# Peptides against a protein of PDB entry 1IK9, part 1

Every score and structure here is a prediction.

Target 1, 211 residues: chain A of PDB entry 1IK9
Amino acid sequence: MERKISRIHLVSEPSITHFLQVSWEKTLESGFVITLTDGHSAWTGTVSESEISQEADDMAMEKGKYVGELRKALLSGAGPADVYTFNFSKESCYFFFEKNLKDVSFRLGSFNLEKVENPAEVIRELICYCLDTIAENQAKNEHLQKENERLLRDWNDVQGRFEKCVSAKEALETDLYKRFILVLNEKKTKIRSLHNKLLNAAQEREKDIKQ
Target 2, 207 residues: chain A of PDB entry 1IK9 as posed
Amino acid sequence: MERKISRIHLVSEPSITHFLQVSWEKTLESGFVITLTDGHSAWTGTVSESEISQEADDMAMEKGKYVGELRKALLSADVYTFNFSKESAYFFFEKNLKDVSFRLGSFNLEKVENPAEVIRELIAYALDTIAENQAKNEHLQKENERLLRDWNDVQGRFEKAVSAKEALETDLYKRFILVLNEKKTKIRSLHNKLLNAAQEREKDIKQ
Target 3, 195 residues: chain B of PDB entry 1IK9 as posed
Amino acid sequence: MERKISRIHLVSEPSITHFLQVSWEKTLESGFVITLTDGHSAWTGTVSESEISQEADDMAMEKGKYVGELRKALLSVYTFNFSKESAYFFFEKNLKDVSFRLGSFNLEKVENPAEVIRELIAYALDTIAENQAKNEHLQKENERLLRDWNDVQGRFEKAVSAKEALETDLYKRFILVLNEKKTKIRSLHNKLLNA
Positions, changes and structure headers below are counted from each chain's first letter, unless a header gives other numbers.
Peptide ipSAE was made for these designs. It is ipSAE averaged over its two directions, with the distance scale d0 held at 1.0 Angstrom where the peptide's residues are scored. Compare it between designs on one protein only; published cut-offs may not apply.
A fold fails the geometry check if it doesn't show the stated peptide or something in it is severely misdrawn.

## One batch from the design tools (peptide; aimed at target 1 I191)

Design b1_p8_1 (made by RFdiffusion4)
Pose (drawn by RFdiffusion4):
Structure b1_p8_1 (pose): chain A 207 residues (1-76, 81-211), chain B 195 residues (1-76, 83-201), chain P 8 residues (1-8)
Amino acid sequence: as target 2 above (207 residues)
Amino acid sequence: as target 3 above (195 residues)
Amino acid sequence: SDFSAYEE
């Protein structure tokens, strides 16, 4: 059981703001209850599933395509106009295309005997919604703060692992360099003794 | 300017639900407006900064402690009473085995309740709209952080596994370069023996 | 103020 409460402007009353409450079960296609309120009175109507299928035929529209139009118009490039007569309780709305507009929906609403009960329930639903949302935003705020920390934690664990690697790499190299360079000292020494021995022979050949 | 709308029950009508709307600027301490509505009529009252502190004196409570009790009672066990004939509104606090009058207001019946009710409903719808948007923004951030975390965690796994492959990999190379030096040393030694 | 909400 779902519902949507939207504010709307009627052409015959651009001064005051009205409210439209549409409620259904699962889908609009299966039917819906519509209620109009000005904060004092309320007018209600019902649209059955068969009535929706018939209206879609009379409008030369694919049924799902028609329900889609109802969703954009009633549940809040697509321009829609709304009219209501307190004297007749007739409620209709049109889709305004380029130079051509057409009747999209019509409802004969009935004035409600207990407007206050309807208005109180509506406000109550809205307050419950505001409440459910806050609880959700709080749950997400905490999850947000948890992740901000869990990142900072691992980020530090990362920097440490990298810094530990660099310290170990330079440490290993330093040892290597020492050993390698000791050998080089021997090589240079041997290499130079050899040279010396070559120059000595060369001197015997020459004298 | 902030406001809180609470659903309450009056002692003289536990059947019907009323709505209490409290509005203020910065803190209740500087005064506030309270409105009571049953969805048909509405009663309003203004409580000045001067009256509030005055009440803090009659009770001998720090203006802070007193405002604190109002916040708990009015912004949502607290009991509420209202007489439509006198427009007098008062509420009490109920503890174990005792109760006491906590405060009262002389409200006045509003001339155009529908206007008040319409504004209240409009506020609720805007609130629902802003809250749903924030639920989206925080939902995405929760996603970004989830991804960012996996990324760094992966970097950590890769980094730690690298520092554990380092000693073994670098030592092999060192053996290679070192074995070259030794060969040279042997060949030199052998040459020296030649001569 | 607008009292059109009370007209029938």

Design b1_p8_1_s1 (made by RFdiffusion4, then SolubleMPNN; from b1_p8_1 with S1M A5E)
Fold by OpenDDE base, seed 5:
Structure b1_p8_1_s1 (fold): chain B 211 residues (1-211), chain C 211 residues (1-211), chain A 8 residues (1-8)
Amino acid sequence: as target 1 above (211 residues)
Amino acid sequence: as target 1 above (211 residues)
Amino acid sequence: MDFSEYEE
């Protein structure tokens, strides 16, 4: 079961933060359980897949688009732009929410909730879920931090090996050319010496013919 | 102000999870506020630095060691070994906790709490803190994940450059030797040709002298 | 690397 808890403000009680929990299986489209609390009382309702489908049809909205709007309203909390307004009557247990656009507000959905007989149990379970989520997120953070430290070490190691490889390539080229030039110059000197010996031998032969 | 919320079980109510919040400034040694809730009622007490010092003295324990035990008891929750037992009387508002060792249990501390007049406000604020902590931890997780992905890319890039550098070093060595051998063999061939010319010239001169 | 074979 997936769950999201969000902070909301009710139009009827704007000074009292309420908490909206939505719980669902795999997809919000398959239905969900909604729980509202003020930290003293709690109210719960179950919304079926058929009700979601019917609300989408009544709105003449494609089901996936409607579920997308439900997800934004019910799982995001009050977004930074008060795009969603939440209303709840404690007397009728009727919950409804509206999408506020610049020129038009419209009811996005409505649910009948039931007052929970033991709100303390619901509140305790909600706090437990928050604490468990904190612990899980902390463990993930510690894991990611250790992985970052590992990746940084591995990067530094390969970077240092790369820099050494670059320097070794340049040094190899320079050394091979130096050795090549030495051997080549020796062979050039030997060629010049042999040419001079040939010239001298030719000059001596020309002297011997001229007696 | 630092804060830690922990789940605890009271000896008097072992089936009902309670939540223990401890709030302090910089160090727990400077004093703290303790809040207990069952999700319906709340109780709060303030423990001064002087009370912490007095309790340490009464226990004949060094203050830093005593604060270390307080930190383990009050901030860890019930550890995996039930090392700490929590007791609370709703009638007297007396809270005390014990450290359980194999052969000895001892009272680690005790506090008089006061029943909160508006427990719903305390519970709402506690849930808000949990939700804010979840959001902060999620943002840290997302940041660390993005950094991991960056570091992995950077590692792959430098690894690929390193492998190319290794291959280029080997190829450079092989190519330079091939070129060197070609030029060197050309010079060796020229030396051999010049030696043969010198031998022929010497043989011709020896024929001319014998004639 | 031994260049001796190339000195000859």
Scores: peptide ipSAE 0.052, ipTM 0.864, DockQ to the pose 0.003
OpenDDE base, seeds 1, 2, 3, 4: peptide ipSAE 0.043, 0.047, 0.042, 0.052; ipTM 0.864, 0.864, 0.863, 0.864

Design b1_p8_1_s2 (made by RFdiffusion4, then SolubleMPNN; from b1_p8_1 with S1M)
Fold by OpenDDE base, seed 2:
Structure b1_p8_1_s2 (fold): chain B 211 residues (1-211), chain C 211 residues (1-211), chain A 8 residues (1-8)
Amino acid sequence: as target 1 above (211 residues)
Amino acid sequence: as target 1 above (211 residues)
Amino acid sequence: MDFSAYEE
């Protein structure tokens, strides 16, 4: 079961933060349980897949698009100020919400809620869920932080090996050229020596012919 | 101001999860505000630095060590089962907690609380703090996740450059040796040719002398 | 590679 808790402001009680919990199975489209609380009283309603389909049809909206709008209204928490207006009558237990566009406001959905007899239990469970979510998110943060530190070390190690490889490549090239020049100079010296011996032998032969 | 909310079980009401909020400035040692709630009623007390010092002295414990034990009791949430026992009388508003060791249980601290007139406001603020903490932790998780993905890409990029550098070093060595062998073989051929010319010149001179 | 084999 997935759950989202959000803060809302009711038009009737704009100074009192209310909390909207939505609980659903795999998708919000399959239905959900909505819970409203002011920290003292709680109200709950169940919305079925058929009710969601009917509300989409009544609005002439495709079901997936309608569920997308429900998700933005009911799961976003406070979206940008005033885009969604929440209304609740504690007397009728009627909850409805409107999407406010520039030139048009329209009712996005409405639910009949029932007052919870033991609101303290609902509030305790809501706080428990918040604390569990905090603990899970903290554990995830600590894990991701340790992984970041590991990845940074691994990056530095590879970077250091890369720099050593670059330097070793340059050193190898320089060393090979130096060694090659030495060997080539030896061979050039031997060639020059052999040429001089040939020149001397030719000069001696020319002297022997000239007697 | 720092704040921690924890779940506790009261000895008097073991089936009802209570929430213990502790709020403090820089250090718990400087004093703190404790708030207890069952999701319906709330109780608050302020503990001063002098009271913490007095409780440490009464226990013959060094203040920093005592504050360390307070932190474990009041900020850990449910530590390992039964290490800390929480007691609260709704009648006397007396809150006390014990540390349970294998052979000895001792009172770690006690506070006089006052019943909050508007518990709903305290509960709403507590839920707001939980939701803010969830949002902050989620934003941090998303940031750390993106940073992990970046660091992994950067690592793969450097690893790929390193592998290319290794291959380029091996290729350079092989290419330089091939080029050097070619030039050396040319010089060796020239040396052999010059030696053969010297041998021929010597043989011709020996024929001219025998003639 | 032993360059000594090429000194010869």
Scores: peptide ipSAE 0.036, ipTM 0.865, DockQ to the pose 0.003
OpenDDE base, seeds 1, 3, 4, 5: peptide ipSAE 0.031, 0.030, 0.036, 0.031; ipTM 0.865, 0.864, 0.865, 0.864

Design b1_p8_1_s3 (made by RFdiffusion4, then SolubleMPNN)
Fold by OpenDDE base, seed 2:
Structure b1_p8_1_s3 (fold): chain B 211 residues (1-211), chain C 211 residues (1-211), chain A 8 residues (1-8)
Amino acid sequence: as target 1 above (211 residues)
Amino acid sequence: as target 1 above (211 residues)
Amino acid sequence: SDFSAYEE
């Protein structure tokens, strides 16, 4: 079961933060349980997949698009743009919400809720879920932080090995060239010496022929 | 202001989860506000630094150790070992908690609470704080996740550069040795050729002298 | 690297 709790403002009670809990299985399209609370009273209702489909059809909206709007309205809470307005009658237990666009406002959906007999139990369970979610998210944060620290160490280690490899490559090239220049210069000196000996021998032979 | 909300079980109401909110400035030692709720009623009390010091003195406990025990009792909630038992009288508004060890149980502290006139406001604010904490922790989780993914990419990039550097070092060494062997072999061939020419010239001169 | 200078 997935759950989302959002704070909302009711048009009828704009000074009182309300909490909208939505609970569903796999997808919001398959139906959901909606719970509204003001921290004292609670109201709940079940919205079936058939009601969602009917509401989409009545709106002449594609079901996936309608569910997309339901998700934005009911799971986001009041976004900073107040694109969604929430209305609730405590007398009729009728909950409805509208999408407000610049040139058009329209009712997105409506639900009949029922007043919960024991709102304290619903509120306690809601707080428990919030505390569990906080604990899970904290454990995840600590894990991710430790993993970041590990990855940073591993990056620094391989970076240091890379820099050492670059330096070792340059040092190898320099050392090999130095060694080879020395050996080549020795061979060049030996070649020059042998050439001079050949020239001298040829000059001596030319002197011996000229007597 | 720092805040911690914990679920606790009262000895008097073991079937009803209670929530213990503690709020403080910088350190719990400087005093704190304690709030207890069952999701319907709320009770609050302020504990001063002087009361904490007095309770530590009355227990003959070092203040930092006492505050350490307060932190474990009040901020951890019921740990899995039920080392702390919580008691509350709704009639007297007297809250006290005990540390239960194998061979000794002792009262760790006690507070006079006052019943909140508007518990719904306290409960709403508590839920708001939980939702804000969830949102902050989610944003932190998303940030840490993105950073982990970045660090992993950066690690793979430098690892790939390192492997290329190793291969390039081996290739450089191999290429330099091959080139130098060729040049050295040419110089050795030239030296051998010049030596043979010198030997032939010497043999011809020795023939000319014997002639 | 001017290996040519060493061929000579």
Scores: peptide ipSAE 0.062, ipTM 0.860, DockQ to the pose 0.003
OpenDDE base, seeds 1, 3, 4, 5: peptide ipSAE 0.062, 0.058, 0.042, 0.060; ipTM 0.860, 0.859, 0.859, 0.859

Design b1_p8_2 (made by RFdiffusion4)
Pose (drawn by RFdiffusion4):
Structure b1_p8_2 (pose): chain A 207 residues (1-76, 81-211), chain B 195 residues (1-76, 83-201), chain P 8 residues (1-8)
Amino acid sequence: as target 2 above (207 residues)
Amino acid sequence: as target 3 above (195 residues)
Amino acid sequence: EELEKKSD
């Protein structure tokens, strides 16, 4: 059981703002209840599933394509106009294409006996919605704050692991260098003794 | 300018639900407007900064403590009474075994209730719209942070596993380079023996 | 041996 409350402007009353409340079950295609209110009175109408299928035929439109038009128009490149006569309670709306517009929907609404009850329920629904949303945004705010911390935590754990690796790497190298360089000292020493021995032989061949 | 719309029940009509709308700038302390509506009629009242502090005196409460009670009672156990004949509005606080008048307002019937009701409904729809948009923005940030976290966590797994492969990997190379030095030393020694 | 040979 869903609903959408939208504000709309009627051509015959561009001064005041009206409100349109559309409610259905599952899909618009199965039928819907539409209510129009100016904050004082309310007019209501119903559209059955069969009436929707018939209207789509009379309009030469694929049924789902027709319901799509109803969704864009009623549930808020596509320009739509709305008209209402308080004298007749007739409500219709047209889609305005280039130089060509056409009747998209028509409803004979009935003035409601208990406007206040309807208006109170509407406001009540809106307040409940505002409430459900805030609770959700709070739940997400906390989850947001948790993740901001869980990141900062691991980020630090990361920097530490890297810094520990660098300390260990340089530490190992330092030991290596010492041992390797001690050997080099022996090599240079041996290498030079050898040279010396070569020069000594060279001197005995020459004298 | 901020506002709060609360659903309430009046003692003299537990059947019907009323709506209490309270609006202000910055803090209730500087005055506020209160509107009561049943969806048909509407009653309004203005409470100045001067009247509020005046009430804080008649009670002998710090203007802060007194405003605090109003916030809990008016912005949503609190009881509400309203006489459509007198337009007098008052509310009380109910504790264990006692109750007391907490405040009152002389409201005045509004000339164009439909205008007030329309503005109230319009506000609610805007609020719903903004809240739904914030729910999206925060939903995506929740996603970005979830991804960013997995990233770094992966970097951490890779980094720690590297630090643990370092001693073993570097020692092998050191053995290799070191074994080269020794060979040279042996060959030199052997040469020296030759001579 | 070579010195010998040369001295020879």

Design b1_p8_2_s1 (made by RFdiffusion4, then SolubleMPNN; from b1_p8_2, 6 letters changed)
Fold by OpenDDE base, seed 4:
Structure b1_p8_2_s1 (fold): chain B 211 residues (1-211), chain C 211 residues (1-211), chain A 8 residues (1-8)
Amino acid sequence: as target 1 above (211 residues)
Amino acid sequence: as target 1 above (211 residues)
Amino acid sequence: DLLDKLLS
């Protein structure tokens, strides 16, 4: 089961932060359990897939779009203040919420809730879930932090090897050219020497022919 | 102000998860506010730096060590089950906790709490803190995840550049040697040709002298 | 070394 807790303000009690818990299996479309609490009392209702479908039809809204709006209203916590307005009657246990658009407000959904006999149990379980979520998220944060530190070390190591490889390539090229120039110059000197010897020998032969 | 919420079990109510909130400024040594709740009632007490010092002295424990034990008892949540035992009298509002060692149990600390008149406010604030902590930790997780993905990309990019650099170094060496061999062989051939011309010229001169 | 063989 998936679960989301959000803080909401009721139009009837704007000074009191309420908590809206929604619990569902895999998808919100398949139905959900909604729980409202003020930290003293709790109210719970189960919303079926059929009720979700009926509300979408009554609104003349495509079901996937409607479920998308439910997800924003019920799971997001207060988006930007004033987009979703929550109403609850403690007497009738009727919960409804509206979407406030620029030119139009409309009821997005309504649910009959029931007062929980033992609200402390619901509240304790809600706090337990929050504490578990904190612990899980902390462990995940510590893991990601250690992994980031590892990746940063690995990056620095490969970067340092890369820089050494670049420098070693340039050094190799320079060394090879230097050695080659030396050898080439020796061969050029030997060619020049042999050419001069040949010229001298030819000049001597021309002198010997001229007695 | 720093804050930690833990779940505890009271010896008097082992079936009911209680929540222990500790709030402090910078260090637990400077004093703290302790709040106990069962999700219906709440009890709060302020523990001063002087009380912490007195409890340490009464225990004949060094203050830093004592504060270290307080931190484990009050902030850790239940460490391994049974190391710290929590007791609370709802009548006397006396809260005390014991450290259970293998051979010795001893009272680690005791505090007088007061029943909160509006427990719902304390509970709502506690839930708000948990939800805020969840949101902060989620944002931190998303940040660390994005950074992890970035670092992994950066590592792959530099690794790929490094491998290309290694291959390019080997290719450069091979190409330079091939080019050098060609040029050297040309020079060697020219040297051999000139040397043969010199030998032939010497042999012709020796024939001309014998003739 | 290949260079030494070329020198030779």
Scores: peptide ipSAE 0.035, ipTM 0.861, DockQ to the pose 0.000
OpenDDE base, seeds 1, 2, 3, 5: peptide ipSAE 0.032, 0.034, 0.025, 0.034; ipTM 0.861, 0.861, 0.861, 0.861

Design b1_p8_2_s2 (made by RFdiffusion4, then SolubleMPNN; from b1_p8_2, 6 letters changed)
Fold by OpenDDE base, seed 5:
Structure b1_p8_2_s2 (fold): chain B 211 residues (1-211), chain C 211 residues (1-211), chain A 8 residues (1-8)
Amino acid sequence: as target 1 above (211 residues)
Amino acid sequence: as target 1 above (211 residues)
Amino acid sequence: DLLDKLLG
């Protein structure tokens, strides 16, 4: 089961933060349970897949698009842009919400809720869910932090090895060239020496022929 | 201001989850506000630094150690090991808690609470704090996740560069040796050729003298 | 060393 709790403001009670809980299985399209509370009273309603389908049809909206709008409205709360307006009558237990576009507001959905007999139990369960979510998120944060620290160490280690490899490659090339230059110069010197000996021998032979 | 909410079970109402909120500035030692709720009623009390000091003295406990025990009791909830037992009388508004050791239980602290006139406001604020904490932790999780993904990419990149550097170093050494062998062999061949020419010239000169 | 073998 998935659950989302959001803060909403009701048009009828704009100074009192209300909490809207939506709970569903796998997809919101399969239906959901909606719970509303003001911290004293609670109201609950169940919305079936058939009701969602009917509301989509009544709006002449493709079901997937309609469910997408329901998700934005019910799982995000009003959001910072007042895109969604929430209305609830405690007397009729009728909940409805509107999508506000620049010059047009339209009803996106409506639900009949029932007043919960024991609102304290619903509130306690809601707080428990919040505390469990906090604990899970904290554990995930600690895990991710430790993983980041590990990855940073591993990166520094391989970076240091890479820099050493670059330096060692340059040093190797330089050292090899130096050694080979020395050997080549020795061989060049020997070639020059042998050439000079050949020239001298040829000059001596020419002198011996001239007597 | 720091705040911690925990679940506790009261000895008088073991089937009803209560929520214990503690709020403080910087250090618990400077005092704190305690709030208890069952999701319908709420009770609040303020504990001063002087009261904490007095309770430590009454227990003949060093203040830092006492505050450490208060922190464990009040900020962790009961914990899984039932180390702390919580008691509250709704009639007297007297809250006290005990530390349970294997064969000894002792009162760790006690507070007088006052019933809140508007418990719904306290409950709403508590839920708001939970939702804000969830949002902050989610944002931190998303940030840490993105950072982990970045660090993993950066690690893979430098690892790949390092492997290329290792291979390039080995290839460079091999190539340099091959090139130098060819040049050295050429020079050695030239030296041998010049030496043979010198030997032949010496043999010809010896023939000319005998002639 | 390979270098020593080349010098030789």
Scores: peptide ipSAE 0.024, ipTM 0.864, DockQ to the pose 0.000
OpenDDE base, seeds 1, 2, 3, 4: peptide ipSAE 0.021, 0.024, 0.021, 0.024; ipTM 0.864, 0.864, 0.864, 0.863; seeds 2, 3, 4 fail the geometry check

Design b1_p8_2_s3 (made by RFdiffusion4, then SolubleMPNN; from b1_p8_2, 6 letters changed)
Fold by OpenDDE base, seed 4:
Structure b1_p8_2_s3 (fold): chain B 211 residues (1-211), chain C 211 residues (1-211), chain A 8 residues (1-8)
Amino acid sequence: as target 1 above (211 residues)
Amino acid sequence: as target 1 above (211 residues)
Amino acid sequence: DLLDKLLQ
């Protein structure tokens, strides 16, 4: 079962932060349990897949789109102020919420809740879930932080090897050219020397032919 | 103000998870506010720096070590089972906790609490803090995750550049040697040709002298 | 070295 807890403000009690817990198995479309608390009292209701379908039909809204709106209303918290308005009658245990658009307000959903006899148990369980979620998220944060530090070290190591490789490539090229120039210059000098010897020998032969 | 919420089990009510909130300004040594709740009732007390000092003195414990033990008891949750035992009398509002060692159990601290008139407000505030902490930690997790993904990309990019640099270094060396061999062989061939011409010229001159 | 062989 998945769950989300959100802060909401009821139109009837705008000064008192309420908490809306929604619990579902796999998808919100399959139905959910909704729990409302003010930190003293709690109210719970089950919303079935058929009720969700019926509300979508009554609204003439496609079910997937309707469930998407339910997800925004019930799981995201109210989002920006005034997009979703929450209403609850403690007397009738009737919970409903409205979506407020620029030119249109409409009821998005309505659920009958039941007052919980032992609200302290629900509240304790809710706090336990929050504390577990904090601990899990902290452990995940510590893991991700250590992994970031590892990845940064690994990056620095490869970067340093890359820079050394670049420098070594340039040094190799420079060294090879220097060595090649030396050898080539020796061969060029030898060629010039041999050409001069040939020229001298030809000049001597031309002198010997001229007695 | 910093705070920590921990789950505790009271010796008197081992079946009911209680929540211990500790709030402090900068250091736990400077004093703290302790709040206990069972999700229905709440009790709060202020512990001053002087009370902490006095309890350390009464225990004949160095203050920094004592504060270190308070931090483990009150902020870490009970840790492994049975290391810290929590006691609370709802009648006297006396809260105390013990450290259980293998051969020694001793009272680590004791505080007078006061029953909160509006426990719902304290509980709502506590839940709000938990939800805020969840949201902050989730945002941090998302940030760290994105940063991990970035660092991994950056590592892969540098690694790929490094591998290309290694291959390019080997290719450069091979190409330079191939080109050098071609030029050197041309020069060697020219030297051999010039030497042969010199030998032939010398042999012709020796024939002309014998004639 | 290949260079030494080429010098030869």
Scores: peptide ipSAE 0.033, ipTM 0.863, DockQ to the pose 0.000
OpenDDE base, seeds 1, 2, 3, 5: peptide ipSAE 0.025, 0.031, 0.032, 0.032; ipTM 0.863, 0.864, 0.863, 0.863; seed 3 fails the geometry check

